# Ledger of designs, part 61: peptides against a protein of PDB entry 8HF1

Target 1, 320 residues: chain A of PDB entry 8HF1
Amino acid sequence: NVMLYATKPTEVMVSFPHQEQVLTVTRLISAEIEKFYVSLDLMNIGVQPIRRSKSLQCLRDPSKKSFVKQLFNDFLYQMKEYGIYAASIAIISLIVEFDIKRRQAETLSVKLMHRTALTLCEKIRHLLVQKLQDMTYDDDDDNVNTEEVIMNFSTPKVQRFLMSLKVSFADKDPKDICCLVFVERRYTCKCIYGLLLNYIQSTPELRNVLTPQFMVGRNNISPDFESVLERKWQKSAIQQFRDGNANLMICSSVLEEGIDVQACNHVFILDPVKTFNMYVQSKGRARTTEAKFVLFTADKEREKTIQQIYQYRKAHNDIA

## One batch from the design tools (peptide; aimed at target 1 M163)

Design b2_p24_3_s1 (made by RFdiffusion4, then SolubleMPNN; from b2_p24_3, 7 letters changed)
Fold by OpenDDE base, seed 2:
Structure b2_p24_3_s1 (fold): chain B 320 residues (1-320), chain A 24 residues (1-24)
Amino acid sequence: as target 1 above (320 residues)
Amino acid sequence: SVLETALALGPESLDEIPELELPE
């Protein structure tokens, strides 16, 4: 029994300034979503006939409106937590989702609801892209994906995260990198993945060093074609990460369900550690010699975050 | 109070979580 002395990873903290930059565009977007919610509540989507088919998909009418609101609330969260640049990527996921739901709509009223949501997403996308272009003298879409635009339209948390990647991985051999990035929400995985692709492509020091992938947790048991594609993508992404074709994996907290990911040398926790299980599982992936476990905290919450980590360390030592 | 319980655990050397120095 080789007791693999799991070398305890070095815990590292990255502080970021708490700046609530409330831009005019973010206020406009929030107000348009609120107006849409009022309109959505007034929409009569009719009682959908309960299809007797045993599939749990008979989400009652309130659930369809609730799902639309959930997606926009998740978008608003991403815009707040990650910034306008990340929001410009996040809105594309909503556009895709609402277009699928519009096409799958069994009633004209439900089709109209998803069409209205889609039209709002297209308007939001235009407002976001226009704001990104305001800093670029050139009307070319390619000019919004520069390191400068990404940094300027990202939150301080995301800025410090990108800087941490640059400092940690500049001029390293890609083979020596096995990095996990943990985020709280599933939709954040896609958003941060898109952001990282553009950032890495715009950053010469990282372009041939980091190859990102993302993994959405298993709980998309939706029998829809989208869930089959997501499952295929997940399997492919995990395999690429196992084969070393990808060296940075973005994961949602749903990795709790026992996805066997390789031992990593870097684990970044981009969002606050909300649970002991998340702490233990994410930290438990940093198993290599000299592994780093990097936590991000707002300056104002630094003390509270430190205290929470000490509580988790104590609880982990009491169970071990 | 939650504060009193934190104060009663003396200054055990809280292994300060090192801060990653990032360029300004």
Scores: peptide ipSAE 0.162, ipTM 0.599, DockQ to the pose 0.210
OpenDDE base, seeds 1, 3, 4, 5: peptide ipSAE 0.151, 0.039, 0.119, 0.018; ipTM 0.576, 0.487, 0.540, 0.327; seeds 4, 5 fail the geometry check

Design b2_p24_3_s2 (made by RFdiffusion4, then SolubleMPNN; from b2_p24_3, 8 letters changed)
Fold by OpenDDE base, seed 2:
Structure b2_p24_3_s2 (fold): chain B 320 residues (1-320), chain A 24 residues (1-24)
Amino acid sequence: as target 1 above (320 residues)
Amino acid sequence: SVLETALALGPESLDEIPELDLPE
């Protein structure tokens, strides 16, 4: 049993202050999304023609509106959990998705629905970028990608995460680094990837040290053309990580799908550990000598997080 | 459930999870 000889990783906790960043811009964005939901509910997108093709389960009308709402709800979650800088990246993923769905629309009504969603995303992007620029005297888009802007417009969790990367990896040999970053949601992988690219590029101590990639779970792959691109990207990202061309992999609950990732020396759990399986599988990737398993917790949730980790340790020892 | 059993047995003196010192 290969599991028996795995050096138990050192579990480390990073506390962050619970600060609700209630910016005027985030309130405005939330209000615009709520107004859009009212308008969306009033939209008659008509009865979708049941395509008799067995493979394309024609998502019935409620499912198309539900999917639009899901994407905006996921965006609102990311803006809350990671901050407005991360949200400025996350909104681009929505723009791409709604543009694809607009082009794939079989009816004028569905096309109009996705166009309206896209127009809202473009407005949200403008509001976010404008807010990032308020700290920069220069109108150049490149000036919003500084370490200072990233830090100031990130949540305390993301700030402490970025600081933990800097402390852990500054001036190290990139060959000595094999890092996993676990996030809960698929879209968070792309968002945190974009954030890390900009942060690493703006941070001299990390610029030639960390090469990030991201991986998304197979179960969330839509059957459309985007899913083929995502599968190709996922395969390429995994290969780059295996070949050592990338040394930091951002992943969601992908480990539940039996994706074999190499043994890592660092595992960061950016989002709360919600399941025992997530704990065991993510911790089980920290297999090198002196491997670290780093957990992030709000100060107010520290005791509860510790208790939960103790329960998971106990349950794991009872199965082992 | 395994979780309910783990809840019932109380916090045994498990080694404190060290905190990572980060600059202020």
Scores: peptide ipSAE 0.131, ipTM 0.598, DockQ to the pose 0.259
OpenDDE base, seeds 1, 3, 4, 5: peptide ipSAE 0.100, 0.037, 0.111, 0.020; ipTM 0.539, 0.512, 0.545, 0.440

Design b2_p24_3_s3 (made by RFdiffusion4, then SolubleMPNN; from b2_p24_3, 7 letters changed)
Fold by OpenDDE base, seed 4:
Structure b2_p24_3_s3 (fold): chain B 320 residues (1-320), chain A 24 residues (1-24)
Amino acid sequence: as target 1 above (320 residues)
Amino acid sequence: SVLETALALGPESLDDIPELELPE
């Protein structure tokens, strides 16, 4: 039980400026998604067959339209919170998902809906990649995966996160690193994982030092087959992290679901700590000597964040 | 005991959370 161990990690704050990336490309993408929602609402996809899956949890088969809107809303959130570079990775996950759903479509109308969503994702991907290329001075280097491009097209939060990783782990032995990165949303795990792979590969000081992995929460909404693949992948990812084959794990609230992860020496909270349970569960993973618990906050929210952490510390000490 | 560990942990000084110095 994570609550039974009073771990005293050093709590550290990283402040970042609140900059709204007012880019024409982000406005264009948002407007294209909104136009698509209007078109999607007009689509007649017929009565969805209620798959009587025996599990009580499948009762809310979200409308196939609701699932499409959820994926685009999560993409818009990632583009806003993590930046254009992260969005260029996030859109690939949508392309893969809509292509799977298109192939699994039982009706022509549902197949057409997923095809239209896929075409929009391809357009969005092109717009994002084109914008990333605008900063490459060399017309011939199609490699938008440089440290400079990643940093320039990331939000201040992500910039400070990447800098914090570089400062924390440059020239360290990979065996001495056990790092967790907490994010709010399951889809952010994949996005930040892809960003970190490219950043680590482009950053010599982190090459062969950090080996990232990610863990997504159980999707109770995913069809049984997708859920089996996700479960196999989750088990493999956890095992790699336990065996030391991965030393950085990106996770959401999954650690609250009773996944036993080893004691870590670094815990990064990339998104705001919204609940006392999240605070206790995440902080309770920083169990080694000299463990660090790193919080990210906008400068304007710093005082409020500090006050909230003090309230959580007090509440934790009252229960311990 | 969990209690002895909690008692040995004197009042956590609610000192300001240190900021990680990052290069500019």
Scores: peptide ipSAE 0.152, ipTM 0.556, DockQ to the pose 0.393
OpenDDE base, seeds 1, 2, 3, 5: peptide ipSAE 0.061, 0.147, 0.047, 0.023; ipTM 0.524, 0.628, 0.505, 0.386; seed 1 fails the geometry check

Design b2_p24_3_s4 (made by RFdiffusion4, then SolubleMPNN; from b2_p24_3, 8 letters changed)
Fold by OpenDDE base, seed 2:
Structure b2_p24_3_s4 (fold): chain B 320 residues (1-320), chain A 24 residues (1-24)
Amino acid sequence: as target 1 above (320 residues)
Amino acid sequence: SVLETALALGPESLDEIPELELPD
């Protein structure tokens, strides 16, 4: 029995400056969302008919408004944490979601609610795209997907993440790369995936090196038709990653659900490590020789992050 | 300080997490 000494991955930290990018556009978008919340609270969507079918827990009226607010709050978080370029991708996910919910609406009032949300998302998308175009002299949508635009309209965290990918993987054989990128939120997976596709396509050193995919947790699967598509996508993405057709996987807390992902040589933790389980499970995927476990931290939070990692190391050693 | 916390957690906590040098 060759005890494959699981080589402990090298933990690496990437510091980034804490810069609150308070753009006029982000303030305007936030103000439009707050105005929409006031209007949403005043909307009478009526008592939802209790569908007697046991399987569809009729989310009561408060839950439908709450879900709309949750999506916009998640969008605002992504815009803050990842920047306006990432937000321009994130808003598309909201547009798709609200269009589905609008079409599935059983009442005119619910249909109108989702239509109003959709109209706001389209306005937000226009404001974001217009702001990205302010740096481009050309009105062509393709011109907003340059390395320069992506970098300039990303947060310092995302900038340092993209730079860390470039430094780590420039001119490498794609077969030698097995990378995981962990993010906290489900919708962030799609957003960062879209950002990475555009960045890789605009970066010659990475274009033939990195092939990204994304994976979303099973527990967050809606029971609707979208959930079936997401399950199919997830299965396909995992298979592509296992087959080596993708070498970078963006995932949320999916590892908590017992999804068996292969051993990786790089694990990037883009968002703060909030739980011991996340630390152990994500670090436990960096199993190859010379595997790197890369943490991102704001300079102001560096000491606190280090202390938290030491606590997690200690707790892990006490269980092992 | 980070050092005081590291000292309180024991010598295994003194493993400095190296910083990835990135271009400016």
Scores: peptide ipSAE 0.207, ipTM 0.627, DockQ to the pose 0.224
OpenDDE base, seeds 1, 3, 4, 5: peptide ipSAE 0.164, 0.036, 0.187, 0.176; ipTM 0.550, 0.496, 0.627, 0.577

Design b2_p24_4 (made by RFdiffusion4)
Pose (drawn by RFdiffusion4):
Formats: C-alpha cells, structure tokens, sequence
Structure b2_p24_4 (pose): chain A 320 residues (1-320), chain P 24 residues (1-24)
C-alpha cells in the first residue's frame, strides 16, 4: 500500500575523473583578489561595532568587510569548483549584489568601498570574458562554440553532470519530464542556473525540452541579471514548478524538506551527499514510479562515498 | 502506520549501479 503512493527510486551513480591541476588565469585572479583584500583590510571605514567570535575568544572584522570577503570567497569557490564560465555567470550576480548594496548603503565611506568592489568585479568579468574569447579560433559558430567551450572550460564534474543531463533528456516531451537538481552553496544555484540557460540556448536537441528554474532560501539572492531595480515578471518559481511552467529545478537543500511538489521523474545531487536525513528526503522527493536518482562524486572519493552510502542503507535497515 | 512505512521502504544492500556515458 505504501508503494502505491511511495516509491523506491532506482539509485545510480555518475562517477567523474577528478583532477587537481588549475589554469594560469586562476592564479592571476587569485593574485588580484589577494591584492584587493590587502588593500581593503586597511580601508578604515567609519568606526563600526566590534565583532568578536561566537565565544568572544578572538576578534572578527566588521560585518561589512566580512560580507564583502564572503561574497568574494564564494565567487572564488564557484570558480574553483565549476570552471571559468561558472565564474563568468557568478561575477554578474556579484555585480548585482554590490549595486543593490550601493543603493542600500548609508555612508560615503561604505558607498565608496562598495563602488570600488563593483569596479574590481567588473574587471574580473572582463578577465573571464577575455579567456572565454581566446578560444574562438576553433570555429565561428557561437552556438556549437558555446557548447564546446562549456565542455572545455569546465571541470570534469561540470562536464559529466551536463553530459548526463543531455543524455537523460535528449528529445523527450518537456511535459513528460520532471526533475530536480540539488547543489550545496547558495550562489552556486544561480551560477549553475545561468550555465544551464546558456547550454539550453546552445544545443538543438535540448533547446525546447528543458526549462531551468532556481530558488534559494532566505537572504533571497536577486532573481535577475539586469540591475533594473524593478521587474515586470511576478510569478514565483515554486508556483511555476507546481504549475508545470518550469520543469528543471535548481535548489540547495531548500526543497528537500517540507515544500510540497508533484512527483518528480529525476533527481540529480550535483554536490556530494553529506547527511543521512537529507539523503533520505532527497530520495523521497523522487516520489514517482520508475524514478531515477543520480549522484556525482569524485573518483578518489568513490570508496569513501560508497561505504558511507552502505552505512546509510544499513542504518535504514537497522532502524526498520 | 509509521512502522509499516519504514518496513516498506527498506533498502537493498546490493552494489549500486554505475552509469556510463560516451564523450562526444
């Protein structure tokens, strides 16, 4: 009876070769951000509330410097984990966030700090577009070229995930498919969402089948990439997915708990599984029959992750 | 009800299948 309304989806793996080498432009950008941090640390903005540790044992920077560093570090993480083009999208989210803070800002010193951060972010955007541009010698067709650069300017993890996404839904009806993708970090949702948008508008077979939509938790990141203070579109993403307007969901541990959704055909956990409860809930989200469940881990982490999953399964069996 | 649900959703200890994809 439970299997009538419940389902044990087939759980499969998608391993990918994990490499450690990185590109030179990554080193250049790391040096540029380090120079910016060193300069900003001494920014000496108007006196701010003292921020100490959780236990007050060690000091902390003012909340605003912490916020700027956090955003830059998130951008660097997105670049380290998901390739150059992921950073190319994520830098736009940083531009939008710094513009919004400039609007919210309430002092000349803080405003100047945010404006200069915006300037550096735009320089980084131009740097990313520059390396992305220095590969058009391969060919001139920007669509297939977008597909090719995405396949080439991305980590094996990103290549493999997008490969599995293409093969799983090559020419199926958009109505027939209902899938979710889970990622860990906040701005990674928007970054990877923009990457999927580019890829959907980069391939002929997937162009009219997949509809990517992303939502996140609190401290709601901006939904757009336009910097126009107000937008005309009003319908929400969760209501879209419930209404079938959107079929590809990019969330980060937000939809896993509580949020009712129609039974979904596929679930892709882009970032490695970490928690037993979250594993159980994410698998349960694939509530439809013949539901397919997908995981992505590094080759080096294969034994560890498989052993962990066995621990989980055995724990299920034990509890039962 | 909760017990029946836990019993129905027991997990297999079999190896997890791996999917392979060809690179273009």
Amino acid sequence: as target 1 above (320 residues)
Amino acid sequence: DEAEELEALQESTEPIPELEFDSP

Design b2_p24_4_s1 (made by RFdiffusion4, then SolubleMPNN; from b2_p24_4, 13 letters changed)
Fold by OpenDDE base, seed 2:
Parts: structure tokens; C-alpha cells; sequence
Structure b2_p24_4_s1 (fold): chain B 320 residues (1-320), chain A 24 residues (1-24)
């Protein structure tokens, strides 16, 4: 009985400095969202019927004020955690979502609420794009997607992540790469996917090396029309990743029990590991002989994060 | 200059402080 010692992945921690500098544009955007929340609380949208899905899951009524606030709170989180460049991509997702909801609105009051939210998103987009352009010599929208602009307007965490990708994958054969990137939130998957597309396209050493895809966990998908398109996208993205047509997959959850994803050689955890299950399941995807499992931590939290990882390792070894 | 900030940022990023988490 040759016990095939499953080669444990090399665990790597990348530290990043805490971002203390808040740009004037981020303060302005936050203040505009707070003003909008005051206005939103004063809006009379009437009693909205609780749409029950046939599956007894109380669909969070996407027409409720709470959902609008959730989207803007998630946007504020993306802007803070990933930077202005990531926020410029994240705001487009809000624009699309509010435009769909504006069209699907059954009442004039709900339609007006989504229109007001959309107008705020357009204003925020303009402020973000203008700030990205202030660093470019040419007023052309295409010049905001350079490696330099992406790096300058990303948080230290995202900067270290992008550099780790460049160092790890520059000029490699695409066939030798199977990479997972784990993030905490659904909207972060889309945002980081858009950022990576632009970064890879602007970085010659990565253009023909990395092909990203993204997947959102099923439990986070409301069964609305968007869920059908997203389910189709997820199936396509998983298939492309299995076929090797995509070699980097961004995930907002550990792939649910039963999504067989190939053994990966790189696993990046972009957001903090909050649970033992997340640690074990994400690390358990790094199964090749030279597999790397990369964690990102703020310098101030490095010691606490190391201790937490050692506790998870111990607990895993006690169960295995 | 923007170039000096970019250069300083690049120089600060050329060394990714990777810490291998050895098994204790």
C-alpha cells in the first residue's frame, strides 16, 4: 500500500500595508450615497406584495428600499476594499441592475425610486471615470484601462494580488495554469473579473497567458430572470474552465458540494479566511505537486492571521 | 512627478513579501 502522500500545497502569506489615504472623490461619493439614503427613507413606495417564489424562499423583494441600500452598501465596500478602479467597474453592475428593475417596476413609485438610484449611479460613475482620467494625458476613455491606472487606483491588497499574478504567471504556458481566486462577496466576483480582464489586456506578459472566468455560488442567486442568465453563465464558465479555455476562476464561495473543479496549481484567497470550512475546502482545491495556496493579509493583522491559519491546520490534521 | 510615484510604487512592489507558512 503506497500511501500516496497527497502533496500538501505550499501555503504562502502576502502582506500589504493598510491604506490610510481616503481620496476626496471617495468622500464625495460616500456623502452623496448618505444624502440619497435620507431621500430614500422619505420616499413612499407603498406596501409591496411579498413575492414568494414557489420554492418557499421569501425572495428578498428586489423592489424594497432595503435591497437598494444593500447594493449601494456593497458598492461602498468594493470601493473601500478594492479601490477606485474596481469601483468604476462595480458601479456599472449597479446601473444595469437598477435599469432592469426600473423597467420591471409594477408601480410608478417603485419606478421613480429605481430611476433616482440609477441617476445617482450615473453621477458616481462620472466622478470615478473623471478621477481615473485626471491621471491620463489623453481624454479618451480607453486610456483609463492601462496597467498604470489600474495599479494606482487599486488598494494595496489588490496591488499585491495583481503583482502576485504577474510574478506567478508571466510568460507561462496557459495549459500549465489552473488558478482559483476566492472572494467573499458575489459582487466582488464580477468586479474583480472586470478588473482582471482589463489588467490582463494591458499587461503584455499576461495577455495570452491568463483567461479569467467567474462563478457565483447558487445559494446567493435569487430565482429571478437574472438567475437564468447567471445560471447559463455559470454553466458556461465552469465548462470553459474544465475544457482549459479558461485557466483562472473567480469564486464567491467554495464551490458547492458537487461542482467538480479540476485540481488547481494555484489558489488565491483575496479576502480574509473567516471559517474553517472555507480554509479546508479552498486549500483542498490546490492538489497538484507544486500547488500554492496564497493568502492576503494586512500587516497589522499578520500575526492574528498566522495564528488563525495554524489553528485551522491543527484542526484539519486532527480530523483527517 | 507621476512617474516618480509610479516608479516608487513599482520599486516597492518588485519585492512581494511572501512568507511561506511552514508547518510548525
Amino acid sequence: as target 1 above (320 residues)
Amino acid sequence: SLEEVLKALKESLDEIPEIELEEP
Scores: peptide ipSAE 0.281, ipTM 0.648, DockQ to the pose 0.059
OpenDDE base, seeds 1, 3, 4, 5: peptide ipSAE 0.250, 0.228, 0.266, 0.233; ipTM 0.644, 0.621, 0.648, 0.636; seed 3 fails the geometry check

Design b2_p24_4_s2 (made by RFdiffusion4, then SolubleMPNN; from b2_p24_4, 9 letters changed)
Fold by OpenDDE base, seed 1:
Structure b2_p24_4_s2 (fold): chain B 320 residues (1-320), chain A 24 residues (1-24)
Amino acid sequence: as target 1 above (320 residues)
Amino acid sequence: SLKEVLEALRESLEPIPELELELP
């Protein structure tokens, strides 16, 4: 048994300028969400029936208001961290979720609450799309999905990520690519997937080179919150990646349950590495010869990131 | 230009310096 000493992947750090995109549209959207929270707090939705689902760890907000606020807070985070183009994709996921919750509402008051949230999401979507169209001559929704629009309305982090993909994979054989992209949050997987589909389609050098998929980690949150559709999608996405029908997989860092993902030649960490386990698990997927492990950091956090990686390298060598 | 930023990015793909293990 030749223990192939898994060649340590080449660790690469990409720095990006810390720019808060101070767009008037982002301020307007934030103010509309804040006004909605005030209105939401005044809504009397009554006592909701606590369905005892057997899975303990659901912070079931009995009022369902905290769940609504969580989705909008997650959206605000995406808009800040990834930009308004990513936000235009993220808002669609909120629209879908609130429409499902509106239809599943057990009371008229809860139905109205989700309807009000949905109406706000449609307003936000319109504001975002209108801002993306400022760079297009034609009002066609498809025209906002150009490389230029995606780049101009993405944060410096996302710009550097997309550029790193272009530099790494332009004109390569799709079979030679096995790429993972790690993100912190579940909702970011879908958002970055949609962004990558549009970017790859608009970028000739990546068209027919990269085929992305996404996988949300199984939250230890009740299997009741994962739609049967999401579970089917996860299984299909993993299988496509295993079969080589997809060569880029976006996944959340909540890989606690051993999703046997193949040895990859590229691993991108789009969000900050917050834990030693995340570092070891993600880096441990970069196992091929000449594998690259790519981190993204704001320039202001560069030194702190380097020090943290050094601590993780030391701790990893002490356990190995 | 996007090309200049891509070239600058190729140059900015700094390998995270190996810890100089100060040998004790």
Scores: peptide ipSAE 0.039, ipTM 0.631, DockQ to the pose 0.045
OpenDDE base, seeds 2, 3, 4, 5: peptide ipSAE 0.038, 0.023, 0.038, 0.031; ipTM 0.621, 0.619, 0.615, 0.566; seed 3 fails the geometry check

Design b2_p24_4_s3 (made by RFdiffusion4, then SolubleMPNN; from b2_p24_4, 12 letters changed)
Fold by OpenDDE base, seed 2:
Structure b2_p24_4_s3 (fold): chain B 320 residues (1-320), chain A 24 residues (1-24)
Amino acid sequence: as target 1 above (320 residues)
Amino acid sequence: NLEEVLKALKESLEPIPEISLEVP
């Protein structure tokens, strides 16, 4: 009887201090978004004719305003959870989305709504970039993408994550690395990808070691034409990860049943583990010898997080 | 200091303890 010692991954918990970065710029941005919501509620976008075209695109008017609010709420979440540097990347995704929706607008009122949202995003981007530049001592180096700027304008969680990558992967062979990073939200996945690209490029010990990609779960793909480009991109990203051309994959959901991803040696959970299924499925990707499963927790929530992991371990052993 | 934070991080990279099943 070859006891298949299922090499259980080493579970690691990284604690970070709970610091609310209460910057004046974040308060200004939040207040501008709140003022915009009041204005958005007052906007008469008219009753859009429910064109019975078989495409599910006839989302009622409340859905268009709701979508705009959702994007800004997701931005506010990212700014709070990941910091100003991550927010400067996240806002670009909103700019792109609102410009597309402005161009696709069937009515002048909807076009104006998306234009107003876009104007707010450009104002927010300017405020964020100015704040990142205020710490660049050299007037000549407009490069806000330094390791120092990224670290100083990231939340303690993101700082500990980036440092954990540096400690784990500095000067390693890129072929020996198969890393997954799990995040909760689709837009966070793109934002953390952009942050990692800049961080890796600015960190000599990682520049030729880590090649990141990202993936979004299928159930969160809007049926829009943009979803076809995103599906092509996702297929390419998965293929790059399978071929070893990428060695770090950022995922916004546990890879659904049927996404064949190779066994990984590192799994990072950047956001809190909210479900038993997320725990089991993400941990189940750390299957190599000496695999690590890394969790991040605020110091104040450390004990509660440990107890939750113990409950998940017990439940997993009761099913096995 | 980033180095002090890196040192503190290395020290904080503790394995989540296995539940000692205290056998009663």
Scores: peptide ipSAE 0.031, ipTM 0.631, DockQ to the pose 0.045
OpenDDE base, seeds 1, 3, 4, 5: peptide ipSAE 0.028, 0.023, 0.031, 0.024; ipTM 0.612, 0.638, 0.622, 0.606

Design b2_p24_4_s4 (made by RFdiffusion4, then SolubleMPNN; from b2_p24_4, 11 letters changed)
Fold by OpenDDE base, seed 2:
Structure b2_p24_4_s4 (fold): chain B 320 residues (1-320), chain A 24 residues (1-24)
Amino acid sequence: as target 1 above (320 residues)
Amino acid sequence: NLKELLEALKESLDEIPELELELP
C-alpha cells in the first residue's frame, strides 16, 4: 500500500500594515453616497406592477431601493479594502448595472431612481479618475493604468498581493502556472480582475506570463437576462482555465461544491478566511508537489489569524 | 519612490515566514 502522501501545500502568511487610506476624495465620495441615501429614502417609487413572470420574485419596492443601497455599500467596502484604483474599476460595474436597470424600468419613478444613481456613479468616477490623474504628467486617461499609479492608490493588502504575484511569477513559463485567487464578494471578483488586467499589462515581467479570468458563484446570480450572459461568461472562463488559455482564476468564496477546478500550484486568499469549509476547500485546490497556499493578514490580526488557522488545521487532521 | 517601495516590499516578501505553526 503506497500511501500516496498527498503533499500538503506550503502555507504562507503575508503580513501588511493596517493603514486606512485617508484621502479627501474618499471622504467626499462617502458624503455624496450618504446624501444620496437620504434622497433615495424620500423617493416615492409607487406600487410596482407584479410581473407575472413565473419566478415569484415579486421584488417589492423596498427590495429595489435595498438593491441600490447594497451596490453602493459594496462599492464603499471595495474602496476601503482595496483602495482608490480598485474603486475606479468597481464604479464602472455599478454604471453598467444601473444603466441596464434604467433601461429595464417599467415605471417612470423607477427609471428616475436608477438615473439618479447613475448620475452619482458618473460623479464618483470623475472624482476617482481626477485623483489618479493628479499623479500623472499627462492628462490622458490611458496614463492612469501604470504600475506606479496602481501601486500608489492600492491598499497595503493589495500592494502585498501584487508584489507576491510579481515575485512568484516574474518571467516564468505560463504553462507552469495554475493559480487561484479567492475573494469574499462577487463584485470583488470583477474589480480585482480589472485591476489585475491593468497591472499585468503595465508590468513587463508579467505581461506574457499571467492571463487572468474570474468566476462568480451561481447562488449570487440574479435569475434575470444578465444571469444568462454571466453564466455564458463563467462557462467560457472555466473552459479557458481548463484549456490553459487562462492560468489565474479569481473566485468568490461561494464556490458551489460542484465546480471541478484543476489542481493548482498557487492558491491566494486575498480576504480573511472566515469558515472552516472555505479553508478546507481552498487549501484542497493546492495539490501539486510544490503548491503554495498564501494568506494575507493585517499585522494587528496576525496572532488571531495564526490561532484560527491552527484550529482549522487541527480540525482538518481530525476528519481526514 | 516606487523603486524603494518595491524593494522594501520584496525584502518583506523574502521574509515571509513559512507558517511553521510552531505547535505550542
Scores: peptide ipSAE 0.095, ipTM 0.704, DockQ to the pose 0.064
OpenDDE base, seeds 1, 3, 4, 5: peptide ipSAE 0.074, 0.043, 0.083, 0.069; ipTM 0.701, 0.669, 0.702, 0.706; seeds 4, 5 fail the geometry check

Design b2_p24_5 (made by RFdiffusion4)
Pose (drawn by RFdiffusion4):
Structure b2_p24_5 (pose): chain A 320 residues (1-320), chain P 24 residues (1-24)
Amino acid sequence: as target 1 above (320 residues)
Amino acid sequence: LEYKLSPKFPPLPPTPVQKALNKP
């Protein structure tokens, strides 16, 4: 009876070769951000509330410097984890966020700090577009070139995930498919969403089948990439997925709990599984029959992750 | 699994992301 309304989806793995080498432009950007941090640390903005540790044992920077550093560090993480083009999209989210803070800002000193951060972010945008541009010698067809650069300017993890995404839904009806993808970090959702938008408008077979939509939790990141203060589109993303308008969801541990959704055909956990409860809930989200469940881990982490999953399965058996 | 590049085809309009990247 439970299997009537409940389903045990087939759980499968997608291993990918994990490499440690990085590109030189990554070193250059790291040096540029380090120079910016060193300069900003001494910004000496108008006196701010003292921020100490959770236990007050060690001091902390003012909340605003912490916010700027946090955003830059998130951008660097996105670049480290998902390739150059992931950073190319993520830098636009940083530009939008710094513009919004400029608008919200209430002092000349803080405003100046945010404007200079915007300037550096735009310089970084131009740097990313520069390295993306210095590969068009391969060919001139920007669509297939977009596909090719995405396959080449991405980590094996990103390449493998997008490969599985293409193969799983090559020419199926958009109506027939209902899938979710889970990622860990907040701005990673928007970054990878934008990457999928580019890829959907980069391949002929996937062009009219997949509809990517992303949503995150609180501290709602901006939904657009335009910097126009107001937008005309009003319909929400969750309501879209419930209404079938959107079929590809990009969320980060937000939809896993509570949020009712129609039974989904596929679930992709882009970032490695961490918590038993979240594993159970994410698997349960693939509530439809013949549901497919996908995981991505590094080759080096295979044994550890498999052993962890066995621990989980045995724990499910033990509890039962 | 295997991955293959797609064949060539006509140009497409830019996405909001591409428009943001091309912004001066």

